Peptides against a protein of PDB entry 8BZL. Designs and how they scored, part 357

Target 1, 228 residues: chain A of PDB entry 8BZL
Amino acid sequence: SYDRAITVFSPDGHLFQVEYAQEAVKKGSTAVGVRGRDIVVLGVEKKSVAKLQDERTVRKICALDDNVCMAFAGLTADARIVINRARVECQSHRLTVEDPVTVEYITRYIASLKQRYTQSNGRRPFGISALIVGFDFDGTPRLYQTDPSGTYHAWKANAIGRGAKSVREFLEKNYTDEAIETDDLTIKLVIKALLEVVQSGGKNIELAVMRRDQSLKILNPEEIEKYV
Target 2, 242 residues: chain B of PDB entry 8BZL
Amino acid sequence: SRRYDSRTTIFSPEGRLYQVEYAMEAIGHAGTCLGILANDGVLLAAERRNIHKLLDEVFFSEKIYKLNEDMACSVAGITSDANVLTNELRLIAQRYLLQYQEPIPCEQLVTALCDIKQAYTQFGGKRPFGVSLLYIGWDKHYGFQLYQSDPSGNYGGWKATCIGNNSAAAVSMLKQDYKEGEMTLKSALALAIKVLNKTMDVSKLSAEKVEIATLTRENGKTVIRVLKQKEVEQLIKKHEEE

## One batch from the design tools (peptide; made by RFdiffusion4, then SolubleMPNN)

Design b1_p30_8_s3 (from b1_p30_8, 15 letters changed)
Fold by OpenDDE base, seed 1:
Structure b1_p30_8_s3 (fold): chain B 228 residues (1-228), chain C 242 residues (1-242), chain A 30 residues (1-30)
Amino acid sequence: as target 1 above (228 residues)
Amino acid sequence: as target 2 above (242 residues)
Amino acid sequence: MELEEKRGEALIEGDIEGYYAIQAKLKELE
């Protein structure tokens, strides 16, 4: 009986499994996204890679398509499923519509996927929030955020994960037109925001940048240190 | 909270997946498996616990499985679950080969199985697989590779790692002794014996209790070889002399 | 309790090595 009813309403109207999935997100490493004028930037807290681990297998930022990338907080294995589904949809869209997805479109797709897992019998919610950034075909930079419930919104800047509250507070104070006037300033803003919660400076930050009409670029540690 | 750990894999109030944690706990009681990446090859070394006098003398790999011509794996955990997963790995690899007329890349095979594992942590009526795996392989993209996966569907690439009983201690030893960029298959074999000798719950390391497989490249072909008992015995003897 | 929480975090992050390292510590405390 209950094996099929994983996500159900409590007597007081709560979806506990969704709320608990959100708690899992809060335990995840911090991610931040900022929309600039002609740039979108994702930054994540980078945990130290184990000495014998291949660093290439540790990624918190991934491309969904040429014009869209995503960072997440929460269950890594769950994130992989969402990423794979999103990638397939991006390719399908290119084939059927003959244009790349808009950032809103793919966000809505991901949100819908998450929502279905909150309502489908015998499935638990995804334990992830995501920041999705990119450019629409018209060159407009976009930033969206999703949570385990399937809710999504557009943002100028946002953060998810353990340090999200502190990072958001910083962004609320420091996100101005002047602060994003240039690409470099926008990158600097993201780094400064992450430094509110990340210890040991730029070595513990992973940063991805997507500029208008350019592919996703993951900055190396030396490049990040230039902005610290 | 204990009220959530007896049900299908669901989130606790604290955001934990207790059934996954319990599956991982079960693996800690399994025999030790090691993987070591070298410049000229990769190896798996596994503890063989099921030694019975009535077993046929035919050399059988209990814990090391060939997946295809370019990959092998070792398992730690529930045997029945391991059999299902290793079979699935073979099927995935074969389907890929048929579809694309080339061998599946190593990481892609690993991730395909990890997605299955993850699904068994998310769908009702399913329990996590009580199995961790080490994967060794070669492909044209990354050459020799070593991967580890657990019941959660998480995975990683490694230069050296361990699963099963005393895995944490083994990993610590590997961290201490592994020399990046200087590891030959010969040195890797010696290191494997050294670590197993210290981490296995046996009074004395013997060739009958250890399975070792190596993966190398010869004349542009992958060669997966399970070491003969005599070869393992020689490795143990050499270690004892040092 | 702190170690259990850290173990949970390791699982979320996919830190396999960290998870089992913490697990080993927890076993020592039993």
Scores: peptide ipSAE 0.461, ipTM 0.826, DockQ to the pose 0.769; fails the geometry check
Fold by OpenDDE base, seed 5:
Structure b1_p30_8_s3 (fold): chain B 228 residues (1-228), chain C 242 residues (1-242), chain A 30 residues (1-30)
Amino acid sequence: as target 1 above (228 residues)
Amino acid sequence: as target 2 above (242 residues)
Amino acid sequence: MELEEKRGEALIEGDIEGYYAIQAKLKELE
């Protein structure tokens, strides 16, 4: 019977498949999230689009709902599954509760989904971490992170992927109340953080911003260059 | 390392999915398939490897499948897997049409199948599909489109691309010769022949070994046409004269 | 070893073209 559990405890109490999924995340492109005062910003390392590839099909930042967006590091195909499930839940919540999801709610949903895939027989963990940002209905900006295990935490700023360590170190040093005093400063902080691991300046950065009561805006390269 | 490559749908210590990588390796041994997007259409060109004289003249391309009135695909990899996936594509497209009373958008059909592919990389007791696909189509949202998907469930849109044997070399040639904004279907056909001639592991390119399908718009309708052998011969001849 | 790792990264990122390009290079080294 091939229905044997894929994710099992080791004798020392480790879930190796979860740990290995985390290794897959570490090989992914870097993503960074920062919570400002009235803004949330996601930045991702943009790999050079292949010469003949349609740029439209390369998306690392996506909206889950009007008030929530997500960036991820790790397996792109796995991320698509999670994103689709999350979008359905956001719509379902609007229909049943008649309010948009809170950022925490949808994060918890995603986390629970991931956790189930670590415990269900015949399923491997999702090979993704996610940064989930948005605004609650009360206008509070939020940033959450999830990992392959299904754990989640709220953050002021965080990073995931191959350059996450360097980016986090930068953020730990430079994230201050002064650094996020304005929307522009917050955006600048994200760009500077990504530049710790991205060599070719603003051309290799994808940046998305969400302001209070505004939809997700993806900045064009020209807009990004203004902050560099 | 061997312990993780023998088990389906598990991560290696390095975070790799070896069974997916092996499936992709298997595709590298399949016949070459090309896709090229033009301003006035999109085409698929595929290598025919099984030229058995005793094969009943299958009017339809061995490697090119019509999915609906607006989309077709080409496959590289395990034939049985390809049949399963192409049937699934047709079912998905049909269900959508019945539900919404309009054709499924091209990218939505591609992503629906990619989600299935991904599932076969995540669920135990299942192996990845040993198939890559090229999709050509037209919809009212984006016009003519070309997509590629692999066993992992990854996909992308392309102006031109290649799957199967010597795909990397073919892609390099396409990058060199593809002229953005100036590509007509006629020029795309010529380019396809040029690339296949250099990429296929044959001494001489013949019409018997190549299948070509074009997707165009005529009078507000999508037309999917498989080129006749004589037409392919003419394309080859023209290439040889240049 | 480095190329194999890069190939793995390409798969994770969904870089299909990059994956096969690396694969081709690996085959040339065999």
Scores: peptide ipSAE 0.445, ipTM 0.816, DockQ to the pose 0.813
Fold by OpenDDE base, seed 3:
Structure b1_p30_8_s3 (fold): chain B 228 residues (1-228), chain C 242 residues (1-242), chain A 30 residues (1-30)
Amino acid sequence: as target 1 above (228 residues)
Amino acid sequence: as target 2 above (242 residues)
Amino acid sequence: MELEEKRGEALIEGDIEGYYAIQAKLKELE
């Protein structure tokens, strides 16, 4: 019987498995998201790819749909499950509603999925937080964050993972209307924010940008160095 | 810490999944398996520990499994778990073929199994599979491929890698000797023998203790071949002469 | 303890090679 009760309340009202899942997130590589005027930018700390590893199999930023992308911190295997479910939902929505999902809609879907895994007796929480960015059909850029509990909020800028505190502190000081006045400035802001926790150079940063009415673009190292 | 050792796979206070870590520990006790990607093919080399004299001489690969016409895998870990997972791989591949009338892409087969592995780390009443796999394959999208997966459901593509006993040492050797862009299947075979000779806890490497399979393309078809014992003997002999 | 923590981090990140490298080091210390 005890094997079925994974996430339960403590006497003092805590959901320890959710809290512990959040600790797993804090051990993950840092991710940052910034909403600009007409751009959304995701940046992730890129760990050095093993010498013999195929780089294509190491991705921390992925598209959920043409208008939505996601970065995550925490358990990579857990993230894959969430990503797959989200992609299916995005496609289903297009078929059923005949419009792409709003960023809020898909965020809510992911959040609901996570929440169910905190309440189901036979499941542990997902050990991931996610930054979800994209454009609504009206062209409005959006940034959302989800955590293992299934909570979600909209942000102008945010960070998750091991360096999140330092990155957030930087963003709180430097996120201004002037700092996001142009696409280039917005990208620069993300890079600067990541450099607070990432050791030396654009080589250790993965950066993705989505502009209005454009697909997700992953910047190459040379493009990143332009902004450093 | 022991409190989290005995229960269904749950998070520790530090955010660790101890049952997954323990499953990965179990793999360290398994025989060594190597995978090496070459320009003209890909190979698996596996340590054969169970040499029983009463086993029928039909050199059935104990550790290397054909999954479909374009893919094979090797396993390190709990044999019973490996049998379940290899069967699932075959079923997934077959279902895909029936549904789409084309072979499943290599990475898609790997990820499908990894999702199953992940589920066994997240659902109550289940334990992680105590198995790591190496996958070799060919598809029209990426050509020759080598993948590794572990009990967590994590996976990656590799030029060369190792699982099982002394895997870390083997990987270090592969990093030193693997020449990117210049690796032929012949050189890969030689490298496999070299690494196995150093990592296997045997005084002398013998052909009876090593299984090797190669995956190549001939006339637009994938050919998966398990090397004959005589061929392996020749490879070992060549290595000893160098 | 530090190595064990790093091993846990490797698992989270999906760093299979790193995980087993750390595991090997831990075994040497036993």
Scores: peptide ipSAE 0.448, ipTM 0.817, DockQ to the pose 0.792

Design b1_p30_8_s3 (from b1_p30_8, 15 letters changed)
Fold by OpenDDE base, seed 2:
Structure b1_p30_8_s3 (fold): chain B 228 residues (1-228), chain C 242 residues (1-242), chain A 30 residues (1-30)
Amino acid sequence: as target 1 above (228 residues)
Amino acid sequence: as target 2 above (242 residues)
Amino acid sequence: MELEEKRGEALIEGDIEGYYAIQAKLKELE
């Protein structure tokens, strides 16, 4: 049985593979999430799509269910696995409980999945962090973040990926009740935050918006430019 | 650095997966394979490196595999790994057909295999597959499609792309010559020959060294055809005359 | 070193074209 433990404690109590997975996340494109009053917004740094590539196959923001969406930073292939598992769980929950998942529920599910991969023999951690946003059935907007360790927390605003530090610093200074007073202001806040690390303006930003009782809407570049 | 490159696929201190990178490096030594999407079809063009005179003239597609009635793929990398993956693709497609009584959508087949590839980068006791694939297909959702996947489990849809030896140079040439919206299958074939002629490390391009397959729609049915040697010769001749 | 890091980033992002483009550049420098 080549079931060798991949993730083990160091003598000083560190899980190196988890820490190194976090380094992989830091190399990923920047993602930002902001919770507004009646809106949740995800923004991702969009690298220029290759000239001959189909744009539909390059998405960093995806729906997990009608009321939940996710952005990620880190290994794209790893993210696909997590997304698929989360989608299945969302559908299963609807079938068994007859209600959509809460944002916290699905976040906890994803976090638990990640944690298992840090403890299971013969598995490396997922090299991704995720921002999970959506609405609970009571209409409350939620934002959660998960990391490779399986930890998760609720946030008003957060960022992940290579530019996360700069974006977070910006959000810490600029996230106020006034800044999220309207949907448009909330969107503008996300765009401004991303522009701290994204070069060449709105063309390199992917933006998704979810409002109460509405499906995920991905903004086109023209719509984004209206806020810039 | 050696501590993280010799074991089961694990993260380096810098967050790199060296075993995946090494698998991708191995593909660079494989023969060149091109894929080009046209308005009226899609094609694969692959280099044949092992031309043995004793190979039975039954031109078994060495590098191009039919997956089902609507899809084909080409491979670059370790032959044994390629055989396993192509077989798995066929099985996935067949299981889907049996379950849903309709052919599997092209992207779903690609992603299913990519999930397998990804698993071999995450689970202990496994090494990454040393194979990249190009997929051509047709489905009712997106029509003609071209995809590429690598050992990491990453994939993408493409209008034109290349895997294997000199792939980067080939991609650059494709970017220069590919005319979006104006690409016919005929023009795509000509482009394929042009790029192969420049990227293959051969003194003279010959039909024996090139395998080409086209996927078209005729009367509401997908037709996958491997070009005959004479047809390839004609394409090469036409290119030489230009 | 910078190119190697960029190659690693390309792999993380799933940038297949970018990965092989960087790989080709690295080979030219060898």
Scores: peptide ipSAE 0.409, ipTM 0.794, DockQ to the pose 0.778; fails the geometry check

Design b1_p30_8_s4 (from b1_p30_8, 15 letters changed)
Fold by OpenDDE base, seed 5:
Structure b1_p30_8_s4 (fold): chain B 228 residues (1-228), chain C 242 residues (1-242), chain A 30 residues (1-30)
Amino acid sequence: as target 1 above (228 residues)
Amino acid sequence: as target 2 above (242 residues)
Amino acid sequence: SALEEERGRALIEGDFETYAALRAQLKALE
């Protein structure tokens, strides 16, 4: 039955379902990540929460562990599955290895999970890209990106989603050692980058910061406006 | 585009999930369901379409289901799919209760089902459920709550929302008339009738075509009550006099 | 159509309001 093979190679060597999943990501809301000196920052395009919607149920940035957080672009429901699996792995690692995961480790885990869904019969790829940021136990800030194929790379700064091209172009021009010299400057850089694609200022931005030896902090709109 | 319409839930070249979209379209043709959160309770109001005089079983609720002592849901879409999902919700809630000796938090129940829905959009040989749900509940963490979920496995919390036929128009009306912080259950009931009267494709709203359930707290216990036809009639009458 | 594509996007992202609005718009065009 043809129903078993969802992701197969084309005659020319393409995995169409993976490519199509990447297209879904490209249409998703924009997310940006920046690694500073002693800070990692995630920003996402916040769609105006419907007037009658509970804001607590709309989260695009989430903690995977005390030292790792993630933003994503693409299918929200798919992301929830990945997040849950990653959280379990983070806890398992703490129990078995007695140390928190490195950002690379958990990224690799997520990447492997995604890759398996590109190779397993009867499963479609995850329709998400993710920006994973955090601190290793040695205090080193890290930023990684994963895509639907399971590929992952380390970045100084990157963006995913519909505005990713414009945001990346901005970051390529403006990401300098001077621009990330302080935590505040790093935050400002992320906000400026998002403002390239987000209309109506700070009200449509969700921003999260993680400083060395500190927990994830989601900035409130008033705090964001101070940087605008 | 037609090539992906008939297959299992896979991505289109444009990154769309057509089977999920089609499931949503089916729900758009289903009877209207409303949910409204009040300060002192939460309610579901649903259109009853299958009024058969020859039905032997007076189904007290066609579209509203009690899930446990603290939660109920309303469904829009394919009845058979709804039955499967409501049963699953009950099982999840029961398993949680047995495991932890406390009721499942409302959002956890919703997310558990949403993960199932999501799976049916990702695994081959499965089709999306043709059902959207509204959930009402109470727990010690967040008090009264209202949630919405759809075939994609996405969910959201709401103060007021609508699913099914003419849902967009209903939501617009709710946005206009919902007063945050001032909504009593009584006012919510009145609002529900007002919205249903305009949303339902009927010349005149009748109690026979409307199901309403309320969830309140009395003496530290959750009370889920389906309104009697006479009570609904009184609400309609009051609306007509306004 | 552009509207259909946007509706598809809203759906996968879980933007209930946008989806509902777009659905209504598309229906009105039919």
Scores: peptide ipSAE 0.451, ipTM 0.812, DockQ to the pose 0.772; fails the geometry check
Fold by OpenDDE base, seed 2:
Structure b1_p30_8_s4 (fold): chain B 228 residues (1-228), chain C 242 residues (1-242), chain A 30 residues (1-30)
Amino acid sequence: as target 1 above (228 residues)
Amino acid sequence: as target 2 above (242 residues)
Amino acid sequence: SALEEERGRALIEGDFETYAALRAQLKALE
């Protein structure tokens, strides 16, 4: 029935559909985000694009606005819905408030959207976690993560997906002020982190960089190899 | 496991959507459909399984549908679901045209339908559509294009791909024979026949069992043409002689 | 099975190639 709640509490207080959505995320391709001093970097595990597939249609990193980017792990189709809603909100905010969204604002918006889908009758949770990076108007770099439950937190560095544990362990050991002292070092840190779980080197990594007052730049494979 | 596969599309404990997987299995039993992108056009080639002698050959298309003046699609899966989705595609394209006074970009039409498909995997009381589609089209942004979409709401652009029965084998053959940058529509047609001949579960490939549509540009206009049976016969004969 | 789980993952992620390959493998095992 359409009126049946899909996400309900178990007797012991668990929301199983949310937990199961998190399991879907854990099986997804790995994504990593790192906040540098004046740079934010997103990296994703790129499975070898099929020989006959158009690379243009295979993107795991997308811009939400000029100052905000997102990577995700989990259901790609679900992610598209979230991305579209977020983009609309970013534009709406610009029109109504006359300023770009803060990274926290848009993250909270996305988180709220996800949370509603955990509570609405006849809807399953979104099967995605997202890393949201960007710059606030004051030039402060930000990194946030959100999960299927609608929770979100700010991070210096984080990872999601199947390799997230290994990547996080690497970042916990190697994320220092010295390691992010320059933009290049920050990029290198992300690549090294991803290489913990990606065996095929730079060819299977998609990397995006956003610097202060600059648009999202997706690095080509040659540029990535420069750091490897 | 049965509790998660018999109800509204929900996550299993392992994070799977069984209803979507089952929809994909239904498509796996459907007739084969190929799409091939060429430099000077794009084509769809589909297996015709339901042949009725009283059907008008000129107007009969089992699996290939014109969406607008610049796009066509082929379907694999449940016919009733396909009819609903193809109608929706036409409506979306028409609404866009009315609103913006220009044809909808190909990818935008594909994504619009994919969002609908996705919704049917997320909202209660709905089942996934048991249909995969191949889309061919032309727009001013990217020229000739080929897309694939499935019940999950995912899509991808392709130079060549296949859906339906024996799709994996067909894709493998396409990978072997597709020459990037050198593919003419003529060569693409020949390749389509070659692949269908090997992948269709028929003793002999006949023109009656194959539908082919081409999309080309002539004098700044898109031309979508379904090949006549005689033309398909000629292609088959040519293949047999090689 | 592990293959079935991986197929399911490929499907939801939109990895058409991996899905197709795994489907073929699973069919061959049947």
Scores: peptide ipSAE 0.404, ipTM 0.777, DockQ to the pose 0.737
Fold by OpenDDE base, seed 4:
Structure b1_p30_8_s4 (fold): chain B 228 residues (1-228), chain C 242 residues (1-242), chain A 30 residues (1-30)
Amino acid sequence: as target 1 above (228 residues)
Amino acid sequence: as target 2 above (242 residues)
Amino acid sequence: SALEEERGRALIEGDFETYAALRAQLKALE
């Protein structure tokens, strides 16, 4: 059975393990990314933290470097591996090149890592898609998406996970120059987009904002409610 | 059709990892382990199964392992897998200490092992570890801590949690009775006994069937102590009188 | 089943509470 082989093409040219990994992503919690003029925003669907769970240990948005952050959909444990590798690369780049990575560079690194895991007989694909946002050294905001296959593309706005279709449809209708004219409007756009699929309002949203020359900021629920 | 359950480290058509799910099921049949975080300490309570009267070796603890001076863990699942993982935890902790000349932060130790677990779900020719762990520890960054990890390589921090047999019921009881911000180690011990009494499939809770370890701070040092049988008996007795 | 699929999702995402709840639910249906 071709569908059980990790690195074997089907007769019709399918890599089933990659496709199945994509299915895992499609069932994952929703993540949204939007590039504004001078801001990048990531939002994720957050299930209510279980009573007695430490919220600190429940993060779906993480920094890769001072100028780059990532959200993901799919296997959390897989994501941790990717994040760790990316962080090491970001630091290595700073040491060797003496500049922070560009968002494209680190995206390509992650994509290449994922691709290798689709071609190695001893490895299954990573079960994650990622939205990678940040600023290049010239101050240009960037948004990239990667999937389990190792493909990547630049976006103005995008979504991944179970609600991605609905969120993308919303973004396609509502992403305009006017809608991202200000930082606040951009944030509002992300929140509105997530609210298309998130139940119980703003309490179930994790939102991260990175402005030009600023560090990643995770908004608290009260801050999110100001936009709802 | 569970036709993919015989293969390691592959996704099902639905994007599931059946071997990880099956490992979790195996853990579900293991003895109950509880962890409770208090203001002045943290504890592990574990069901002790297979008490053989002819065992010459007084195992101080069957299910609770000291990892270093600041951390301990309890295990639910396959004993052999547990032994391997606990050994790895000790090695990781020691390597960190040697490298940085300070104890490894609790969460870093947990994540290091979780990365190993994750690897066993991704690399061919490997099976997931059939073990869930509870970790208790203290570090200067976050103080007393309680973590849970599973075969998938996922982990979480908790105020109180349970793994193994009847874990869902135990968690429900913990949710009901755990008082955030007001939990003393004494109260936590009482709560542990209460929950174990209700969740263990035993007619009568006895000290021989329960292992309890506490982690406290005394004079700026972490103290990990496994309760003596008499102490556990006293806790059980107190519960029976309530 | 839908419940099994959701349990699988919860597992890989690290949603311990949901996983536990679903496991209990599925067990009760057996």
Scores: peptide ipSAE 0.457, ipTM 0.818, DockQ to the pose 0.743

Design b1_p30_8_s4 (from b1_p30_8, 15 letters changed)
Fold by OpenDDE base, seed 3:
Structure b1_p30_8_s4 (fold): chain B 228 residues (1-228), chain C 242 residues (1-242), chain A 30 residues (1-30)
Amino acid sequence: as target 1 above (228 residues)
Amino acid sequence: as target 2 above (242 residues)
Amino acid sequence: SALEEERGRALIEGDFETYAALRAQLKALE
């Protein structure tokens, strides 16, 4: 029966399919998230859009709701499923609770979804990690990360994907209160962090910012160059 | 490494999905399909490999499928899988129309199928579909559109692209000759013939081996037309004279 | 091989062009 449990414990207690999904994430394009004082910023390594490809269909940063956005590393098709589920939950929450989701709430929802796919027979884990940023109703900026296992944590700054190690090392050295004192400085920090792993300057970076009480704004290449 | 090849779609130790990769290889051996977006329309051109004299005349096309009044697709890969997916596309489009009393937007139809494809890469007891698709369509939101999808459930919008045999070479040629913003349907047809002539492993391109469909707008209505063999012959002849 | 791994990566990320290019390269080595 091919319906054998896909994700099972090894004799030594490892969930190999989860670990292998994490390997898929590590090979993915780099994403970075930074929480500022009154801003959250997501940046992703933009693979050169193939000549003749519609740029509209190549987005690695998406809104989950008006107050929450997400970047991911790993399987793009898997990410689409997660995004769709998250969007539905955000809308449902607004209808049932009459308030937008907190960033933690939606992160936990996504994490729970991922976890279920590690425990359900006949399903492989999601091959994605996600950076989820946004603002709670009280105006507090938040950044969370989820991985294929369904684990999630809150961060000041973090990175996922192929260049994550280098980006994290940069952020560990350069993330200070002074570095995030202004919105512009926070944006600069993200760009500088990505430039550690991106070879061709601002043209290969997608950057999104969300300020308090504002919608997600994706910066155009010209706007990014102003910070380089 | 071979142990992961025979199982349901699971991650390899390196984070690869071998069954999806193998499905892509199957598509690589399939007949070539081209899509080109023009200012005044969009077209599909597909290699017809199964030319049998005893085949009954297909009303529309062997490799190009009408999905609804505003969309068509071409398939590269396993025919049986293609039939299942094209039927599903039609059902999705119909259900949407019934529910919302308007045609399904092109990208939404593409994504709906891609979600199905993705599911077949994630759920046990399922294998990936051995099919890539090109979609052409028109909607009120984005006008003329061209999309590509593969067994992974990934998709992309394109001005011009190719799937199937010699797709890489075809894409390279399209990149060289496609003029952004200046492409007419007429020039797109000529380009399609040019690319097919070079990428198809045939000594001479013949109209019997090529199916071409165009999607245009006339009087506020979408018109999907499969070119007649004589029309294709004329296009080939014109190319040979240049 | 490194090229095969990169092809696999391109596939899951939806990088159609890179996948096609790598497939062609691998075929030429065969």
Scores: peptide ipSAE 0.443, ipTM 0.808, DockQ to the pose 0.775; fails the geometry check

